# Designs tried in a protein design run: peptides against a protein of PDB entry 3T6J. Part 92

Target 1, 375 residues: chain A of PDB entry 3T6J
Amino acid sequence: PIVESYIGFIESYRDPFGSRGEFEGFVAVVNKAMSAKFERLVASAEQLLKELPWPPTFEKDKFLTPDFTSLDVLTFAGSGIPAGINIPNYDDLRQTEGFKNVSLGNVLAVAYATQREKLTFLEEDDKDLYILWKGPSFDVQVGLHELLGHGSGKLFVQDEKGAFNFDQETVINPETGEQIQSWYRSGETWDSKFSTIASSYEECRAESVGLYLCLHPQVLEIFGFEGADAEDVIYVNWLNMVRAGLLALEFYTPEAFNWRQAHMQARFVILRVLLEAGEGLVTITPTTGSDGRPDARVRLDRSKIRSVGKPALERFLRRLQVLKSTGDVAGGRALYEGYATVTDAPPECFLTLRDTVLLRKESRKLIVQPNTRLE
Target 2, 372 residues: chain A of PDB entry 3T6J as posed
Amino acid sequence: PIVESYIGFIESYRDPFGSRGEFEGFVAVVNKAMSAKFERLVASAEQLLKELPWPPTFEKDKFLTPDFTSLDVLTFAGSGIPAGINIPNYDDLRQTEGFKNVSLGNVLAVAYREKLTFLEEDDKDLYILWKGPSFDVQVGLHALLGHGSGKLFVQDEKGAFNFDQETVINPETGEQIQSWYRSGETWDSKFSTIASSYEECRAESVGLYLCLHPQVLEIFGFEGADAEDVIYVNWLNMVRAGLLALEFYTPEAFNWRQAHMQARFVILRVLLEAGEGLVTITPTTGSDGRPDARVRLDRSKIRSVGKPALERFLRRLQVLKSTGDVAGGRALYEGYATVTDAPPECFLTLRDTVLLRKESRKLIVQPNTRLE

## One batch from the design tools (peptide; made by RFdiffusion4, then SolubleMPNN)

Design b2_p14_2_s4 (from b2_p14_2, 7 letters changed)
Fold by OpenDDE base, seed 4:
Structure b2_p14_2_s4 (fold): chain B 375 residues (1-375), chain A 14 residues (1-14)
Amino acid sequence: as target 1 above (375 residues)
Amino acid sequence: MATAGPVYPVVRAP
């Protein structure tokens, strides 16, 4: 088998300031069959990057073909096991040296194991479809999230010699129509500038890329989905995201006005964006469960994903990228924290919904590290 | 050019 490993201070999710990496390491075996799908995605990456809702000037100057491999994890040392990884975590290195993507396939497989009777917050009519396509849709999402999410976008930088990595005279901010007025100085990084919101903000950007690009027929084709199946995968991917946004409330601490999980905060933000889009795209309805206790249902109108959801996400995603590229912390914080705010204001009453989410919380899944053998 | 932006893994709710 092909063995891959990494070790070091890699992810900064546990640092409140997003700067200090947590010690992490894994040993994994390459899943050749699943890797083939990601190779096809990589082959289309340069073209798909052009579909992202920002000018080429806000994209990396040169496309560097990354590796993308599906891995079955044998051992993982860390506070949490990811479903996908994009490394290195330094944008400058990503821009100049390239990056590698991995999907932790057996981790994903565990995540897919949901019993129908325990599936919360979905309409009954959606449950079977959700169960059927959750896995495949999540494979799509992870692939896009890592490769075209984390693997996309440019930071505007002035180096220690005063040189810019962009043309100050010609590059225009698509949101303002003006020249670029802010950038990263030497020694400044994404994490150092955006600090407390950096991790979650980036995850939100990456998740948004996934949702946005999964609408593209070429993406679905790469993963082997066509016709009705492709549409179902899209629907379930979006449905999963809006559901995740609701589930995310578990990871909010009202007393501290703080989020405890970057990805879940990101998913809540996306939910807020899609709710703001209105027009019946997303509806969260408080209900009463069969046990007489509070429950809720999330509804996503399939017919409005492209007409309502996509434009809303497009605008939001573009703003995320522009603010990231320009190092506009004030603007970025205002935008992101605005959507990340959890109140009990109607109509959503998110704090009340949080109580419902906690009430309906499933037991945490235990991931037991496997072994392998040769046959 | 010191522009470090973190690349983060996808994590689902436990």
Scores: peptide ipSAE 0.036, ipTM 0.629, DockQ to the pose 0.078; fails the geometry check
Fold by OpenDDE base, seed 2:
Structure b2_p14_2_s4 (fold): chain B 375 residues (1-375), chain A 14 residues (1-14)
Amino acid sequence: as target 1 above (375 residues)
Amino acid sequence: MATAGPVYPVVRAP
């Protein structure tokens, strides 16, 4: 078997300033069969990057073909096991040297093991479909999230010699219609500038890329889905995201006005964006459970994903990228924190919903690390 | 960066 490993100070999710990495390590075995699927995605990556909702001037100058491997984890040391990884975490290195993606296949398999009777916040009519397609849709989401989410976009930089990595005279900000007015100076990085929101903001961008690009037939074809199956995968992927946005409230601390998990904050932000789109796209309805206690239902109108959801997400995702590229911390913070606020304002009453989420909280998921044996 | 959920590693007792 092919063995892969990594060790060191890698992910900075636990650093309030998003700069200091947590010490992590894993040993894993390559799943050759699953890796072949991601190789097809890599082969289409350069073309798919052009489908993202920003001008080519806001994308990497040159496409650097990354690796994408599915791994079965034997051992993982850290605060939690991810479903996918994109490294390095430095945007400048991603632009100039490239990056590597991994999917932790056996971690994903564990995440899919949900009993129907314990599945919260979904309509009964959606539960079977959700159970059937959660795994496949999540594979799509993880692949897009890592490869085309974290792997996309350009930072505008002025180096120590005063040279720009973009043409100041011709590059136009698509949001303002004006020339670029801000950029990263020498020594400035994504994490150093955006600090407390950097990790969650980037995760939100990556998740949004996943939702946006999963609508493309080419993406679904790469993963082997066509016709009605492809539409079901899209629906379940979007449904999973809006559900996750509700579940995210578990990780919000009202007393401190802070979030304790970057990905969950990101998913809540996406939920807010899709709710703001209106037109019946997403509905969260408080209910009473069979136990007589508060419950809730999330509904996503399948027929409005492309007509209402996609345009809303497109606008939002473009803004995320433009603000990131230009190093506009003030604008980025205003946008992101605006959607990340949790209040009890109607109609959603998110603080009340949080109580419901906590009441319906699932048991902590544990992954027992596997062993190997010779057959 | 990593796509993560609330998944926690547990080592099997010998």
Scores: peptide ipSAE 0.056, ipTM 0.698, DockQ to the pose 0.563
Fold by OpenDDE base, seed 1:
Structure b2_p14_2_s4 (fold): chain B 375 residues (1-375), chain A 14 residues (1-14)
Amino acid sequence: as target 1 above (375 residues)
Amino acid sequence: MATAGPVYPVVRAP
């Protein structure tokens, strides 16, 4: 088998300031079959980047072909095992030297172990479809999230010599119609400027890229899905995201007005965006469970994903990127925190829904890491 | 902000 590993101070999610990495490491075996799909995605990446809803001037000047591998994890030392990784975590290195993407395939499989009867917040008629396609849709989402999410977009920078990496005279902000008014100065980074929202904001951007690009038939084809299967994968991917947005409420602390998990906050934001789109795209309905206690159902109208969902996500995703590129912290914070705010305002009553989410919370799964042997 | 250990699968990147 082909063995992959990494070790070191990698992820900074446990640092309140997002600066100090947690020491972690893994040993994994390459899943060749799934890796081949990701390699096809890599081969299409340059073209797919052009499908993102921002001008080329807001995209990286030069595409650097990354590595992408699906891994079955044998051992992982850390506070949590991710489903996917994009490394290194240094923007400058990603832009100049390249990066590697990995999907931790067997970690994703753990999520699939949910029994149908324990699957919360879905309509009964969606459960079988969800169970069937959750895995495949995750593969698509992870691939897009890492490669084309985190791997996309340009930061406008003025270097120490005063030179810009963009043409100040010709580059136009698509949101304002004006020339670029802000950028990153020498020494400023994404994390340093956006600080407390940087991680979640970036995850939200990456997740949004996944949802947005999964609508393209060529993406689904790369993963081996066509026709009705492709449409089901799309539907389940979007359904999973809106469900995740509801589940995310578990990770909100009302008393502190803060989020305890960056990805879940991001997923809640996406849910809010899609709810705001209206037109019956997403509906969250409080219900009563068979046990007589509060429950809820999330419904996604499949027929409105492209007509309502995509445009809403497009606008939102473009705004995320533009604000990121221009280093507009005030605008970015206003946008993101606005969607990340959890209130009990009708019709959703998210704080009340949070109580329901907590009530229906599943026990934390124990991940038992396998051993292997040579024969 | 500091993150609690995720219960659900997450995709990580900078």
Scores: peptide ipSAE 0.027, ipTM 0.660, DockQ to the pose 0.110; fails the geometry check
Fold by OpenDDE base, seed 5:
Structure b2_p14_2_s4 (fold): chain B 375 residues (1-375), chain A 14 residues (1-14)
Amino acid sequence: as target 1 above (375 residues)
Amino acid sequence: MATAGPVYPVVRAP
């Protein structure tokens, strides 16, 4: 087997300032089969980028093709095991030398490993399907999220010499129909401008790209899914996202009006977008559990994913990208924080649902080193 | 704090 490892001060998630790396390390084995799928995805990336719901002028002029490898982790030392890794964590190097994407496939599988009888917030009819396809759908989502989510979109920049990386005369904002009126100045970055919402906003964009592009037959084909299987993977991917949006409430602190996890906030935002779409696409129903205590069920109408969900997500995703590209912090904050607001307003009553989510919270799972055998 | 969901540390689009 091909063994990969890394060690050092790598990820800065534990640093409040996002600067200092945590010491971590892993040993993993390359999953050749899944890596091949990601390689095909990488090979198709430039074409798939054109399927995103913004004009080419809002896409990167040149796609820096990354390495993308799927790894089965044998051991990981650190505060948390990610589902995916993008390294190096140096922006200058990422832009000039490129980057490597890693999917930790077996970590994803374990993270969502739940016994059927303990699987919360799903309809009984969806549980078996969810269990069957959650793994494959995660692979699709992670691949799209990393490569085509985070890897997509152009920032409009005016450099220190006053030159623009876009044609001010011809580039039109698809949301306003007008010329571009804002951009990043020299020294301004995504994080510096969008600050407190930057991380979650970007994760939301990447997750949305995943949901949006997973509807494309070519994507599913790359991952080896066709026909009914492809449709089931799509359904479970979307179902997982809306469920995750509900679960996200665990990470909201009402007293402080803040979110403690960027990805979960992002997933809640997506849930809100899909709920707003209406037409019975997503329904969250409070119920009573077998123990007589509050419970809930999330329903996703499969037949409305393309007709209702896709257009809603398309509009939202385009807005996210346009606001990001133009450095419109005010517009971006208004949009994102609007969807990220948690109230107890009907019909959803999210604060009440949060109590239910906390009540039904699963115990923290322990990830244990697997046994390996040479075949 | 243990992250309850998958974390995708990714290069943000420049």
Scores: peptide ipSAE 0.027, ipTM 0.644, DockQ to the pose 0.074; fails the geometry check

Design b2_p14_3_s1 (from b2_p14_3, 6 letters changed)
Fold by OpenDDE base, seed 5:
Structure b2_p14_3_s1 (fold): chain B 375 residues (1-375), chain A 14 residues (1-14)
Amino acid sequence: as target 1 above (375 residues)
Amino acid sequence: ELLPPVPLSSSFPP
């Protein structure tokens, strides 16, 4: 089999300042079948990037075709096992040499393995569908997240020579209607500017890209879904996200007003965006479990994903990108932290819901290295 | 020009 590995100080999620990498490493085997789907996605990436809700001036000038591979991990050393990776994390290398995306397929399979009787916060009518399509929908989401999420968008830069990578006279900020007023100066990076929110903000953008683009038939077709199956995959993907937003509350520390997991914070933000959209798109209802203790149900109105959800996500995602491109830390922080705020205000009462989430928390899962055989 | 990549973390507890 084809073996891939990496090792080193790779990801900075554990650094509050988003700069210092954690030492980690993995050894994995290529899953050829799933890799083929991602390769098809790569082949359509340049076209799909045009579907994102920002002007071409806010997108990369040139699309650099990346590698995308699905990997079955044999071993992973680190504090957290990712579902997908986009590397390298160096802007200069990504610009000149390109980048690689990987999906850790068997990690996804394990992470999303849930018994029906243990599946929390979903209505009964959604559980079977959720179980059936969670895996496939997540494959779609990861592909879009890594390739077209992390792989999309332009940073406006003025280099050390004073040259801009954009036309200051003609590029217009779609949110303000004005010329570009801010950018990254020489030596400034996404992480250095956005610092404490950089990782979560970027994850939120990437997740939002996934939800947004999964609505395109071409995307679903690439993954082999058409007709009713495609619609179910879309539904479950969105449902999974809103559920994840609720589950995310586990990773919030109220006394410190702090999030402990960047991706979960991102998912909570998306939940808040979709709740704000209103019109019955997302409903979280506190309930009482069979044990007499607090429970909750999340409902997503399938019929309103495109009519209500998509426009809301479009506006939000565009704003995320514009603020990112322009290096507008103040605006970006205000936007993101606003949605990331957790209070007990009605109607959601998120702090109360957090108690419910913690109460219904599943036992900690254990990922174990498999035995492998080569015939 | 390009955005820094960040991996998608699994739901496995850190």
Scores: peptide ipSAE 0.026, ipTM 0.656, DockQ to the pose 0.061; fails the geometry check
Fold by OpenDDE base, seed 2:
Structure b2_p14_3_s1 (fold): chain B 375 residues (1-375), chain A 14 residues (1-14)
Amino acid sequence: as target 1 above (375 residues)
Amino acid sequence: ELLPPVPLSSSFPP
């Protein structure tokens, strides 16, 4: 087997300032079959980037092709096990040596290993399909999220010498129809400008890219899905996202009006976008569980994913990218925080739903990593 | 210029 490992101060999610890395490490075995799928995805990346809903002028001039590997974790030392990672987290090394994306495949399998009878917030008719395809669909999502989500989009920059990385005379903002009026100046970065929303905003963009591009037949083909299977993978991927948006409420703190998890905030935002699309695409219905206590059901109309969901997501995703590219913090904050706001306003009554989510919260899963031996 | 990818998390947040 091919063994990979890393160790050090890597991820800063536990730092209140988002800067200091937590010491962690893992040892994992390469999943060759899944890695091959990611390699095919990488090979198609430049073509698939053209399918994203922004002009080529808002895409990077040349795609920097990363490595992408699926790993089965043998041991992981840290406060939490991610589903996917990107390393190194050092800009200088990324620029000179490149970077690598990793999917922790067996972690994903465990993350969604919920017994049918304990699977919350889904209709009975969706449970078996969800259980069957949650793993494969999330493999698709992770691949798209990392490679074509985080790996897409251009920042408009004016360097220290006053030179622009875009043609000011010809590049048009697709949202305004005007020339580009804002950009990143020398020394300004995504994090420095967008600050408190930067992480979640970027995760939202990446997740949205996943949902958007998973509709493309070439993507499903790369992962080995065709016909009805491909459609089921698409459906479950979208269903998982809207369900995740509801589950995200666990990570909202009403008293502080803040979110405690960037990815979950992002997923809630996407849920809000898809709810706003209307037309029966997504429905969240409060119910009563078999125990007589509050429950809820999420319904996604699969027949409306392409007709209603895709256009809504396209518009939203384009706006995210345009605001990011132009460094429009005011516009970006207004957009993102608007969708990230949690109130008890009807019809959704999200604060009430949050109580239901907390009531139905699953116990924290424990990953017990077994011994490995040679036969 | 492109932002580097960041790790994603599902059910195992810190």
Scores: peptide ipSAE 0.023, ipTM 0.645, DockQ to the pose 0.053; fails the geometry check
Fold by OpenDDE base, seed 3:
Structure b2_p14_3_s1 (fold): chain B 375 residues (1-375), chain A 14 residues (1-14)
Amino acid sequence: as target 1 above (375 residues)
Amino acid sequence: ELLPPVPLSSSFPP
């Protein structure tokens, strides 16, 4: 439809147990031009799913073609306005009826509009490129995040009758080389098992899918980028992610050892993964600003994205999926919380960097609900 | 079987 809306208890981000939905609603209009790009992505989704770094046995048995539209939001009621949405959040409905993806296009445009002189934590040489490609790169990221991130992966389940949705004798865990030793039992869900880390863990998986698949030439072609432009979009997408990982420290509360925003925690985890890869891929350098106070710069080596970044992300993303599929909460929590831990240990000294991030924090942007008129 | 999807937040509420 040209006008889309939803309302109800939809997202559970505000529930510490990830179970109770927050009341939310929006009204939006379809952006046909941008929606066409997402439709092309949908057309390639089944093939692109095969490019993800896990065996087909860990992927959905059948691909259900979803809808994907770009929306210009007229009104949004909720604690936060998303950049993209994948619904419904019910496993049974997603399996039988499919799912729908939306990108909130005008929200993205507003949220990421930053003046060059106020753009923090980037090298001067990257600022113009970042400003130029931030929007387009994020369109790519959102599309991949929603469609192929949230829309990918299989949960191993034993139903109430004792039947498995996988062959216990033939399916092998690629991380251990052994048969599958854990799964979801009847009544167990992703949220119920992984609880406090479920939302952030899933966001981390989805973001990682975006970074990983944006390296595929077909993806960039779908969005209309080729040659040098495609490489710049890739670079800015990865650069934006590592920058976001640093910015994420704003949402960490040291006194409570907790995160206040699931997506930002996810982005910090990805930053840690890419830092761990080493080899000069990502560098965070404390600096002194023009005001004489602490600052920082994030540098991403473009030439090492494919050679260093991709393999590191591949291994991490596979581990995330395997632990998710098998319902291995202990392993999943150990992995994820390990990367989500914020200390002041060298060389990064993240708690010190957090002080810098807070010092350089800008006023929160306010989204004013628009009106439409005929001209 | 899909894990519960969550939208990507643009405003990043505290």
Scores: peptide ipSAE 0.027, ipTM 0.662, DockQ to the pose 0.062; fails the geometry check
Fold by OpenDDE base, seed 4:
Structure b2_p14_3_s1 (fold): chain B 375 residues (1-375), chain A 14 residues (1-14)
Amino acid sequence: as target 1 above (375 residues)
Amino acid sequence: ELLPPVPLSSSFPP
């Protein structure tokens, strides 16, 4: 078997400032069959990057073909087990050596296991569809998230010699209509500038890329979905995200006004964006469970994903990228923290919903190292 | 220039 491993100070999620890496490591085996889909995605990556909602001037000048592999994890040492990985996390290395994308296939398989009777916050009519397509939709999401999310976008930089990696005279900020007024200076990085919001902000961008690009027929075709199946995968992917946004409230600490998990904060932000879009796209309804205690239902109107959801996400995602590219920390923080704010304001009453989420919380899953053998 | 990628965590299910 082909063995993959990594070890070192890699991820900074546990650092409030997004700078200090946690010592982490894994050992995994390559799943060739599952890797084939991601290889096809890589083959289409250059074209798909052009579908993202920012001008080419905000995308990388030269496409570097990355590796993408599906892995079955044997052991993972760290505070959290990811579903996907893009490494290295160092800009200098990524620029010179490139990057590698990984999907942790057997981790995803565990995450796919859902008991219908325990599935919370979904309409009864959506449960079977959700159970059927959660896995496949998540494969799509992870692939897009890693390759085209984390793997997309350009930072505007002025080097130590004063040279710019963009034409100051011709490049226009699509949000302002003006020339570029801010950029990264020599020695400045994404994490150093955006600090406390860097990790969650980037995850939000990557998740948004996944939702946005999963609407593209070519993406679904790459993963082997066509016709009604493709539409169901899209629907479940979006439904999963809005549900995740509600579940995210578990990871908010009201007393500290703090989020404890970057990905969940990102998913809540996306939920807020889609709720703001209005027009009945997303509805969260407090209900009473069969036990007589508070419950809730999330509804996503399938017919409004493209007409309402996509435009809202497009605008938001473009703003995320533009603010990131230009190093506009003030603007980026204002935007992101605005959507990340949790209050009890109507109509959503998120703090009240949080109580419901906590009440309906499932026991934490324990992921155990698998047995493996060569047959 | 590309920003550092961050993995998608499955430890906290959506």
Scores: peptide ipSAE 0.028, ipTM 0.675, DockQ to the pose 0.109; fails the geometry check

